# Ledger of designs, part 68: peptides against a protein of PDB entry 4JHK

Target 1, 212 residues: chain A of PDB entry 4JHK
Amino acid sequence: EDYKIQSFDLETQKLLKTALKDPGSVDLEKVSSVIVDQSLKDQVFSREAGRICYTIVQAEAKQTNGSVFRRNLLNRLQQEFKAREETRKRSTQEWVCLVSFICNIFDYLKVNNMPMVALVHPVYDCLFRLAQSDALKNEEEVDCLVLQLHRIGDQLEKMNVQLMDELFNLLRDGFLLQEDLSSMGRLLLLEILEFRAGGWKLSDTAQKYYYS

## One batch from the design tools (peptide; made by RFdiffusion4, then SolubleMPNN)

Design b2_p10_7_s4 (from b2_p10_7, 5 letters changed)
Fold by OpenDDE base, seed 5:
Structure b2_p10_7_s4 (fold): chain B 212 residues (1-212), chain A 10 residues (1-10)
Amino acid sequence: as target 1 above (212 residues)
Amino acid sequence: DPPWSDLVPN
């Protein structure tokens, strides 16, 4: 398979390629660190990173029945999650990259073809943070929130419908009551409300209205 | 909080 790793130097590319094929021959802690570092500064890469991580996890399981890579990956991710408020204060861009990466790991890193139950609450915590009034006034955070809900909202709802109902109550209140929303932010909230109401689907006509 | 990795089955 072809993976988008052109942003790394040649030495790191070789490291990643080797990890994908022969994970037992490389330092998997270093590999996980490299992937997390890049994902925290490039939201586009974080999606590809999810796919890469899944491949490495499967390769290691098959090769040695081990889970060293996944353990190191989740440990680093949890560290970043714990520091999320400080990250948000330092850089909105880094914060939305963190949320995007956590959501992408949830999306791609399946265990027995199922989402990791351990990540359900952390993902919801991130989305609830984006749904607070101080975040809804920032278009970059609204973009991130809506993007993640489009990607994994249906999966998250299956894991915990009560939390999803509570989250969308906040989004509805933000749409209706918050005065300092941007026009685009308000439009995006309306779109995601309609998206869920339609069973996590959007008509072609509606999609053109909001994104064309 | 417990490590996330401890909550994921091998």
Scores: peptide ipSAE 0.571, ipTM 0.945, DockQ to the pose 0.843
Fold by OpenDDE base, seed 1:
Structure b2_p10_7_s4 (fold): chain B 212 residues (1-212), chain A 10 residues (1-10)
Amino acid sequence: as target 1 above (212 residues)
Amino acid sequence: DPPWSDLVPN
């Protein structure tokens, strides 16, 4: 199985491969830190890191019935979340990578085959931030918002439909009323509005219309 | 806010 770790140097790749197979033999705090650091820099990795993390969590659980990696991962992620406004000011790319990563952790890191309830509000907080007027005018942030809703919107709604309704009220307002939206941004907002209205799915024809 | 890790069962 390919875990998309080619962006790391060879030594770090070895560390990650060992963590995937024998987590008890490596520094799991270091592993979690490396994964978070790279997820903030690489959009491709940030969107795939959830699967890697879940594999490590499962490996540790089977090996020692421990949760050291998950604890360290969540602690670091929470630190980055708390500093998200500063990150956004420093680098839009790092900010959207952070959002992508936390959404992927939500998507992949299941506990007892269920989403971690602890991440529901943090994920919504990130999406609500992307739905603010100052973010909606930035195509990179709109891309991120729409992408995450495509990936985990249905799961998030199941966790809290009231927050999802509030979020989409903001998106409708942005679509209809915000004058500095780009044509592409407005198109993406319309698409995601239709996506949810259609039960979090689009026909092949509709997808081609918006993304071809 | 409490640590997220404390909100996840071991």
Scores: peptide ipSAE 0.569, ipTM 0.945, DockQ to the pose 0.869
Fold by OpenDDE base, seed 4:
Structure b2_p10_7_s4 (fold): chain B 212 residues (1-212), chain A 10 residues (1-10)
Amino acid sequence: as target 1 above (212 residues)
Amino acid sequence: DPPWSDLVPN
């Protein structure tokens, strides 16, 4: 199976490929750090990173019944999460990459075919931060927010419908009341409001209107 | 806050 790791140097690519097939033969702390570092720089990679992480977790479980990679990955993610406000202040791009990566880990890294309960509140905390007025005026943050809700909104709602209701109250208020929203930002908020109202589904007509 | 890794079952 092909994994999109062309952005890494050849040495790191070799490290990742080995981790995917024989995780016991590599430094899994280093592997997790490399994946997190790249995910903080490339939001597109964040989606692929989730798939890569799941594969490594499964490979290690099968090989040694261990969870060293997952532990190191989650520890690093938690460190980045704790520093999220400083990250946001330093770089909006790195901030939305962090959110994207955490959400994609939530999406791909299932335990017993279920989402990690430990990540539910951290994910919501990130989405609530993106739903604040100072973030909604930034199109890059709105793009990230709406993208994550499209990808994992239905799963998150199943984990905590009360938080989802509160989040969408903020989005509705932002859509209706915030004056400095961009036209695209306002369209995206309207679309995601309709998306949830429709049971987390989007018609072909709506798809063309909002994303063409 | 507790470590996330401690909250995930094997």
Scores: peptide ipSAE 0.571, ipTM 0.945, DockQ to the pose 0.847
Fold by OpenDDE base, seed 2:
Structure b2_p10_7_s4 (fold): chain B 212 residues (1-212), chain A 10 residues (1-10)
Amino acid sequence: as target 1 above (212 residues)
Amino acid sequence: DPPWSDLVPN
């Protein structure tokens, strides 16, 4: 398989490639740290990072029945999550990268082919934060919110429909009542409302309309 | 909050 790790230096690329093939031969704590660090800087990588992480987890499980990588990854992720408000204050870009990464981990890092229950509330917490009025006025945060809901909304709803209902109540209110939404933000909120209402589906034509 | 890693089965 080909993994998008071109943003790393050659030494780190080698480290990651080795982790993917022979996780027992590398420092998996270091690997997890590198992945998290880069995911906080690059949203594109954060998507790939989920896939990479899952592959490493599976490789380690098969090789040694171990879970060192997953443990270190989740520990670091939890640390970043705990500091999410500080991160948001420091950099909106880093904040949305963090959310994207957490959501991608939720999406890819299945355990026994099931989503990690431990991440359900953290993911919702992030999405609820993006759904607050102070965040909805920022297009970058709205983009992130809508993107994640497109990616994992159906899965999240299956895990907790009550929270999803509450979240979308906020989004509806934002769409209808918040005055300082950008035109694009308002359009995106409308689209995601329709997306869920349609069973987390949207026709290609409609999708192109909203994102054109 | 408990460590997330503790809530995930091996």
Scores: peptide ipSAE 0.566, ipTM 0.944, DockQ to the pose 0.856

Design b2_p10_8_s1 (from b2_p10_8, 5 letters changed)
Fold by OpenDDE base, seed 4:
Structure b2_p10_8_s1 (fold): chain B 212 residues (1-212), chain A 10 residues (1-10)
Amino acid sequence: as target 1 above (212 residues)
Amino acid sequence: MEPYVPPPFT
């Protein structure tokens, strides 16, 4: 199985590869730290990071019945989540990377093929933050919001439809009432409203329209 | 916010 880790130096790549194959032979705390750090800098990597994390979790469980990696990963993730407002104030880019990473962990780090319940509210909290007026005016945040909803919206709704309804009420209001939305932002909000209304799927024609 | 404690693997 191929993992996209070219952004790391060779030593770190080796570390990650070893963690994937023989987690008991490496410092899994360090591995988790490296993955989180990179995910907070590269939103594209955060998607791959979710898959990597899941693989390492399973590998460690199988090899040693351990959970060192998972514990360290989730602990770090929780720390970053708690500091999310500070992160947002410091850097929109880091903030959207954080959201992306949390969402991707939710998407991939499943137990018995089920989402981690503990991550549901944190994910919603992030998405609700992105749905606030001060965030909706930032296209980077809107991009992140819409992307995550495309990826995990259906799963999140299954976990808590009431929160999803509330979230989309905010998005609808943002679409209709927010005067300082960019044209693209408004388009994306409209698209995601239609995406959910259509059962969390979008036809190829519609996709081409919104993302052309 | 609740601590991130995943359920045990079965």
Scores: peptide ipSAE 0.053, ipTM 0.706, DockQ to the pose 0.119
Fold by OpenDDE base, seed 5:
Structure b2_p10_8_s1 (fold): chain B 212 residues (1-212), chain A 10 residues (1-10)
Amino acid sequence: as target 1 above (212 residues)
Amino acid sequence: MEPYVPPPFT
């Protein structure tokens, strides 16, 4: 497989490539740190990072029956999650990268072909934070919220439909009642409401309306 | 929703 790691220097690229093929020969704590650091800077990479992480986890399990990489990755992720409010205050961009990365890890880092149960509530907590009034007025946060729900909303609902109902009640209220919601933000919220109502799918007509 | 304090992710 080909992984998009051109944003790293050549030495780090070599490290990552080795981790993907021969994880036992590298410092997997360092590898996990490198991946998390870059994912917190680049939302596009965070998507690729999910695939990379899954591959390394599988490779290590196969090679040594170990879980050093996954343990270090998730410990770092938990640290970032706990500090999420401070991150949001410091930088909206870093905050949405964090949310994106957590959601992508949830999406890709499956255990026995199942989502990690331990990440369900943390993911919902991030999405609920994006659904608060102070976040809905920021287009960058609305973009992130809608993107994640498009990617993993159906999986999250299967894990906890009650939380999903509560989340979408907040989104509906934001759509209808939030005075300082931008026109674009309101449009995006309407789209995601319709997306879920349609079984986490968009009709051809809706696709054209929102994206053409 | 109040901030969630999760169990360990591992």
Scores: peptide ipSAE 0.214, ipTM 0.784, DockQ to the pose 0.130
Fold by OpenDDE base, seed 2:
Structure b2_p10_8_s1 (fold): chain B 212 residues (1-212), chain A 10 residues (1-10)
Amino acid sequence: as target 1 above (212 residues)
Amino acid sequence: MEPYVPPPFT
């Protein structure tokens, strides 16, 4: 497998590659920290990070029956989640990266081939935060919200349909009532409403309409 | 909305 880790220096790339193949030979706490740090800076990497994390978790489980990487990863993720409001105040970019990373971990890091129940409410909490009026006026946050719902909305709904209903009530209200919502933001919200209404699918025609 | 306090992620 080829993993997109060119954003790291060569030494760190080697570390990550070794972790993917021979996790028992590296400091997995360090590896987890490096992945989280980069995921908070690069939203594109945050998607890849989910896949990388899953692979390392599986590799460690098979090699040593250990879970050092997963434990350290999730502990760090929990710390970042707890500080999410501070992160949002400091940097919208870091905030949306954090949300993206949490959602990607939810998407990729399965336990017994099932979504991690412990991440359901944290993910919803992040999405609800993005659905608040002060966030909907920011295109970066709307982009993040819509992107995550496209990626994991169907999975999240299966875990808790009540929260999903509540979330989409907020999105509908934002679409209809939020005065300072940008034209693009409003279009994205409309699209995601249609996306869910269509069973988390969008026709090819509609896809072309919304995304050219 | 009050932030959710999650159980341990692990």
Scores: peptide ipSAE 0.213, ipTM 0.791, DockQ to the pose 0.128
Fold by OpenDDE base, seed 3:
Structure b2_p10_8_s1 (fold): chain B 212 residues (1-212), chain A 10 residues (1-10)
Amino acid sequence: as target 1 above (212 residues)
Amino acid sequence: MEPYVPPPFT
């Protein structure tokens, strides 16, 4: 299986490829740092990063029964989560990258094919933050919110339906009552409301309608 | 904040 790591220099690409196949032969702390750093800069990469992380975690567990990579990865993730408000104040782009990365780690790093319970509340905390009035007026934050709900909304709801109900109450309020919500933001919120109402599924035709 | 310490994958 190939991984999309072309954005890295050749040396780093080699490092990542080696980590995927022979994690015991590389500095897994460095590998985790590289992945986190890039994920905090590139929201598109964060999706691939989740898949890469999952593979490395499994490879290390199988090869040495170790967890160096996972430990370093999750510790760094926790640090970034703790500082999320400062990150948001500093850069909206970095903030949405952080949210995207956390959500993608939740999506891919599964234990026995189950989501990490420890990440459920942190993910909801991020999504609730994006659902606040000061965030809904920013199209970049709305884009991030809607994207994550498309990707992991069904999984999150299974973990805690009460929090999902509360989240969507905020989204409905934002859609209907917030005056400074952009036209595109309203469209995206309407789409995600319908997405959940339809059991977290939309036809390709419906998606093209909203994202044309 | 909950610690992120899941068991290794098997």
Scores: peptide ipSAE 0.050, ipTM 0.704, DockQ to the pose 0.135; fails the geometry check

Design b2_p10_8_s2 (from b2_p10_8, 5 letters changed)
Fold by OpenDDE base, seed 2:
Structure b2_p10_8_s2 (fold): chain B 212 residues (1-212), chain A 10 residues (1-10)
Amino acid sequence: as target 1 above (212 residues)
Amino acid sequence: MEPFVPPPFE
């Protein structure tokens, strides 16, 4: 399979490719650090990173029955999560990349084919932060919030429906009451409200209306 | 904060 790693230099690309095929022959701590660093800079890669991470985890498990990569990855992710407010203050772009990465790890890095329970609250914490008034006025944060809910909302709801209800109460209030939403932001909030109400699905007609 | 690394039983 091909992985979207063109943003890395050739040496790092080789490192990642080797990690995907022969994880025991590379420094998996270094690999995890490289993936996290790039995911914090490139939201497109952040999506791919989830798939890459899953593949490396599976490869290491099969090859050596090890979990060095997963351990280092999740430890680094936790560090970034702890510093999320500082990250948001420094760079909205890095912040939304962080959220995207955490959500993608949640989406791809399954344990026994189940979502990692330990990531449920951290993911919700990120989404709740994006649902605050100071974040909803920023279209890039709204874009991130809506995108993640489209990707993993159904899974998150299965893990904790109460938190999802609370989150969508905030989104509804934002849609109806917040005055400084952009027109696109308001449309995105409306769309995601309809998306959940429709069982995390949109009709083809609705999809074209909002995203064409 | 709960560790992101799952326990051995997960």
Scores: peptide ipSAE 0.164, ipTM 0.797, DockQ to the pose 0.138
Fold by OpenDDE base, seed 4:
Structure b2_p10_8_s2 (fold): chain B 212 residues (1-212), chain A 10 residues (1-10)
Amino acid sequence: as target 1 above (212 residues)
Amino acid sequence: MEPFVPPPFE
């Protein structure tokens, strides 16, 4: 399989490739740290990171029946989550990368083909933070919010429909009442409202309309 | 806050 790890130096690429094939032969704590660090800098990579993480978890489980990688990964993720407000204050870009990574871990790091229940509330907490008025005025945060809802909204709703209803009440209020929304931000909120209303599905025509 | 990795580790 092809994994998009070209952004790393060659030595790190080798480390990651080895972790994917023979996790017992590498320092899995180091591997997890490298993946988290890069995911906190590159929102695009965070999507690939989820897939990579799942593969390493499965490989380690199969090879040694171990969970060193997953444990280190989730511990680091929780540390970053706890510090999320400080991260947001420091850098909007790092904050949206953190949210993206948490959401992608939720999406890919499944156990018995089920999402990790422990991540449900943390993911919602991140999305609710993005749905606050001070965040909705920032296009970068709106982009992140809408992107994650497109990716995992249907899964999250299955885990807790009440929280999803509450979240979308905030989004509707933001759409209708937020005075300092950009034109693009307002368009994105409208699109995601329609996306959920349509059962988390969007026709190609509608997608082109909102993202043209 | 619940731990992301609840004991025992999943």
Scores: peptide ipSAE 0.159, ipTM 0.803, DockQ to the pose 0.124; fails the geometry check
Fold by OpenDDE base, seed 5:
Structure b2_p10_8_s2 (fold): chain B 212 residues (1-212), chain A 10 residues (1-10)
Amino acid sequence: as target 1 above (212 residues)
Amino acid sequence: MEPFVPPPFE
């Protein structure tokens, strides 16, 4: 199986490839740090990173019955999460990368084929932050919010429908009442409202309307 | 804040 790691230098690529096949032979703390660092810079990689992380976790469990990689990964992720407001102040791009990464980890890093319960509230916290008035006026943040809800909204709702209802109440209010929404932002909010109302699916007609 | 690493894995 191929993984998209061409953005790293050759030495780091070798490290990652070894971690995927023989995790016991590398420093898994270093591997986790490298993956997190790159994921916080590149949303495209953050999607791939979720798959990579899952593979390493499974490989380590099979090889040594260990969980060193997952522990280090989640500890680093929690550190970044705790500092999320400072990250947002410093760089909107880094902030949306952080949200994207935590959502991708939630999506891919399953335990016994189930989402990690410990990540449910952190993910909702990120999405609720994106749903605040000061964030909804920023197209980058709206793009991120809508993208994540398309990817993991159905899973999150299964974990806590009450929080999802509260989140979408905020999105509805933003759509209807917030004056400084961009035209594109308002369109994206409408689309995601319809997406959930349709059972987290988009009809062919709606697909053409919003994305063609 | 609940740890991202579940207690059994700490």
Scores: peptide ipSAE 0.184, ipTM 0.813, DockQ to the pose 0.126
Fold by OpenDDE base, seed 1:
Structure b2_p10_8_s2 (fold): chain B 212 residues (1-212), chain A 10 residues (1-10)
Amino acid sequence: as target 1 above (212 residues)
Amino acid sequence: MEPFVPPPFE
């Protein structure tokens, strides 16, 4: 398989490639740290990181029946989650990368094809934070919110429909009542409202309209 | 909040 790791130096690329094939021969704590660090800098990589993490988890399970990588990854993720408000204050870009990464881990790092229950509330907490008035006025945060809901909204709803209803009540209120929303922000909120109403599906025509 | 890592059994 081909993984998008060209943004790393050659030594780190070698480390990651080895982790994917022979996880028992590398420092999996270091590997997890490197992946998290890069995911906090590059939202595009954070998507790929989910797939990479899943592969490493599966490789380690098959090789040693161990879970060292997953444990270290999730511990680091929890640390970043706990510090999310500080991260948001420091850098909106890092904050949306963090949210993206948590959502992608939720999406890819499944056990027996089931989502990790422990990540459900943390993911919702991130999305609810993005749905607050102070965040909805920032297009970068709105972009992140809408992107994650497009990717994992249907899965999250299956885990807790009540929280999803509450979240979308906030989004509807933001769309209708918040005066300082940009035209693009308002458009994106409308689109995601329609997306859920359509069963987490958007027609080709509608997709072209909102993302042209 | 609940730990992201499941509690160890051993």
Scores: peptide ipSAE 0.185, ipTM 0.804, DockQ to the pose 0.111

Design b2_p10_8_s3 (from b2_p10_8, 6 letters changed)
Fold by OpenDDE base, seed 1:
Structure b2_p10_8_s3 (fold): chain B 212 residues (1-212), chain A 10 residues (1-10)
Amino acid sequence: as target 1 above (212 residues)
Amino acid sequence: MEPFVPPPFT
């Protein structure tokens, strides 16, 4: 299948394509760095990056039974996670890209068809940060929060329902009590509250109400 | 916090 890597220069595109087919022939540390760097700049790519990473992981496992790429990827991801507050202060856009990327890695990079347990708390930490009052007033952060919950909320809840309950308590408080929420932000919070209450599904009627 | 990757075994 094709992967959306047109945002890279031709040399890097070739590198990524080779990594997808013959990971043993390329510098997998460099590949992981390139993917992370671009994911921090482009939220659309960060979604695609999860799928790309999974493919490379599978290709390397089949080719050499190795895990060099996954190790380098996750080590870099952990470094970015540790520095997330600095990233948020520097650039809201990079921060939401980081959150998106971590969530997408959680979504796609499964082992034996199971999510990586080590990423559960880091993902929740990111979502809890987005649920704080200083973040809820920023529509870009609210958009990110709601988007990730739409994508992986059901999986996260299965991993830890107590944390999900705590997270949504914060979201309900934000919806009801925070005065500096925008009308759109408040609408998005209401929608995601209803989304979870409906079993992480949205009716056609509700979808039209919120998104058309 | 826990490492994102399991510690290597030596």
Scores: peptide ipSAE 0.189, ipTM 0.810, DockQ to the pose 0.110
Fold by OpenDDE base, seed 5:
Structure b2_p10_8_s3 (fold): chain B 212 residues (1-212), chain A 10 residues (1-10)
Amino acid sequence: as target 1 above (212 residues)
Amino acid sequence: MEPFVPPPFT
């Protein structure tokens, strides 16, 4: 199985490859730190990171029945989550990377083939923050919000439909009432409203309208 | 805030 880790130096690549195959032979705290650090810089990598993390978790569980990697990963993620408002103030790019990473961990790091319940509210908190008026006027944040809802919206709704209803009420109000939305932002909100209304899928006609 | 690490794994 191929993992996209070419952005790391050779030494770090070897570390990650070893963690994937023989997690007991490496410092798993260091591995988790490296993955989180890169995920907070590169939104594209955060998607791959979720898959990598799942593989390491499974490998460690199989090898030693341990959970050192997952514990360190989630503790670091919680630290970043707690500081999310400061991160947003410092850099929109870092903020959307954080949201993307949390959502990707939720998507990939399943336990017993189920989403981690402990991450449900943190994920919703991030999405609700992106749905506030001060965030909806920023295209980078709208892009992130819509992307995550495309990826994990159906899973999140299954975990808590009431929160999803509340979130989409905010998105509807933003679409209809907020004056300082960009044209692209408004278009993306309309698309995601239609996406959920269609059962978390788009018709071929709608897909062509928004993305072709 | 609920810990991200579930209680059974803490």
Scores: peptide ipSAE 0.187, ipTM 0.823, DockQ to the pose 0.126
Fold by OpenDDE base, seed 4:
Structure b2_p10_8_s3 (fold): chain B 212 residues (1-212), chain A 10 residues (1-10)
Amino acid sequence: as target 1 above (212 residues)
Amino acid sequence: MEPFVPPPFT
């Protein structure tokens, strides 16, 4: 399988490729650190990172019954999550990268083909933070919020429909009542409201309407 | 807060 790791230097690319195929031959703590660091800088990579992480986890489990990579990855992720407010203050871009990464780990790093229960509340916490008034006025945060809900909203709802209802109440209020939303932000909120109402799917016509 | 690290895979 092909993985999009062109953004790394050649040495790191080799490290990652080896980790994917022969995880026992590399420093998996270092591998996890590299992946997290890049994911915190590049939101596009965050999605690929989730897939990469899952593959490495599976490869290590199969090869040695080990979980060194997963433990290091999740420990680092939890550290970043705990510091999320400070990250947000430092850089909106880093904050949305963090949210994107957490959401994509939730999406890909499944256990027995099921989402990790331990990540449900952390993911919702991130999304609720993005749904606050101070975040909704920032188009970059709205973009992130809507993107993650498109990616994992249906899965999250299955894990806790009550939290999803509460989240979307905030989004509805933001859409209807918040005065300092950008035009695009308001459009995105409307779209995601309709997206959920439509069963977490969008027709081709609606897709074109909102994103062309 | 629950730890993110799950039990080892079996």
Scores: peptide ipSAE 0.173, ipTM 0.816, DockQ to the pose 0.123
Fold by OpenDDE base, seed 2:
Structure b2_p10_8_s3 (fold): chain B 212 residues (1-212), chain A 10 residues (1-10)
Amino acid sequence: as target 1 above (212 residues)
Amino acid sequence: MEPFVPPPFT
């Protein structure tokens, strides 16, 4: 299986490939750090990172029954989460990368084939932050919010429907009441409202309408 | 804040 790790130098690529195949032979703390660092810079990679992380976790579990990688990964993720407001202030791009990364970890890094309960509130916290008025006026943040809800909204709702209801109340209010939304932002909010209302599904025709 | 790492993995 191929993983999109071309953004790394060759040495790091080798490290990651080795971690995927033989995690016991590498410094898994270093591997986790590298993955997190790159995920905070590249939102596209953050999606791949989730898949990579899941694979490494499973490989380590099978090889040594260990969880060094997962522990280090989640500890680092928690550190970044705690500093999320500082990150947002420093760089919107890094902030949306962080949100994307944590959402992708939630999506891929399942325990016993179930989402990690510990990540539910952190994910919602990120999405709620993106749903605030100061964030909704930024297309980059709206893009991130809508993208994550498309990816993991149904899973999140199953974990806590009350929070999802509250979140979408904010989105509805933003759509209807916030004056400084961009046309695209407003369109995206409308789409995601319809997406959830339709059971987290959207027809191909409707999808083309909103994203063409 | 609840630790991201579940107790069995800490």
Scores: peptide ipSAE 0.174, ipTM 0.820, DockQ to the pose 0.125

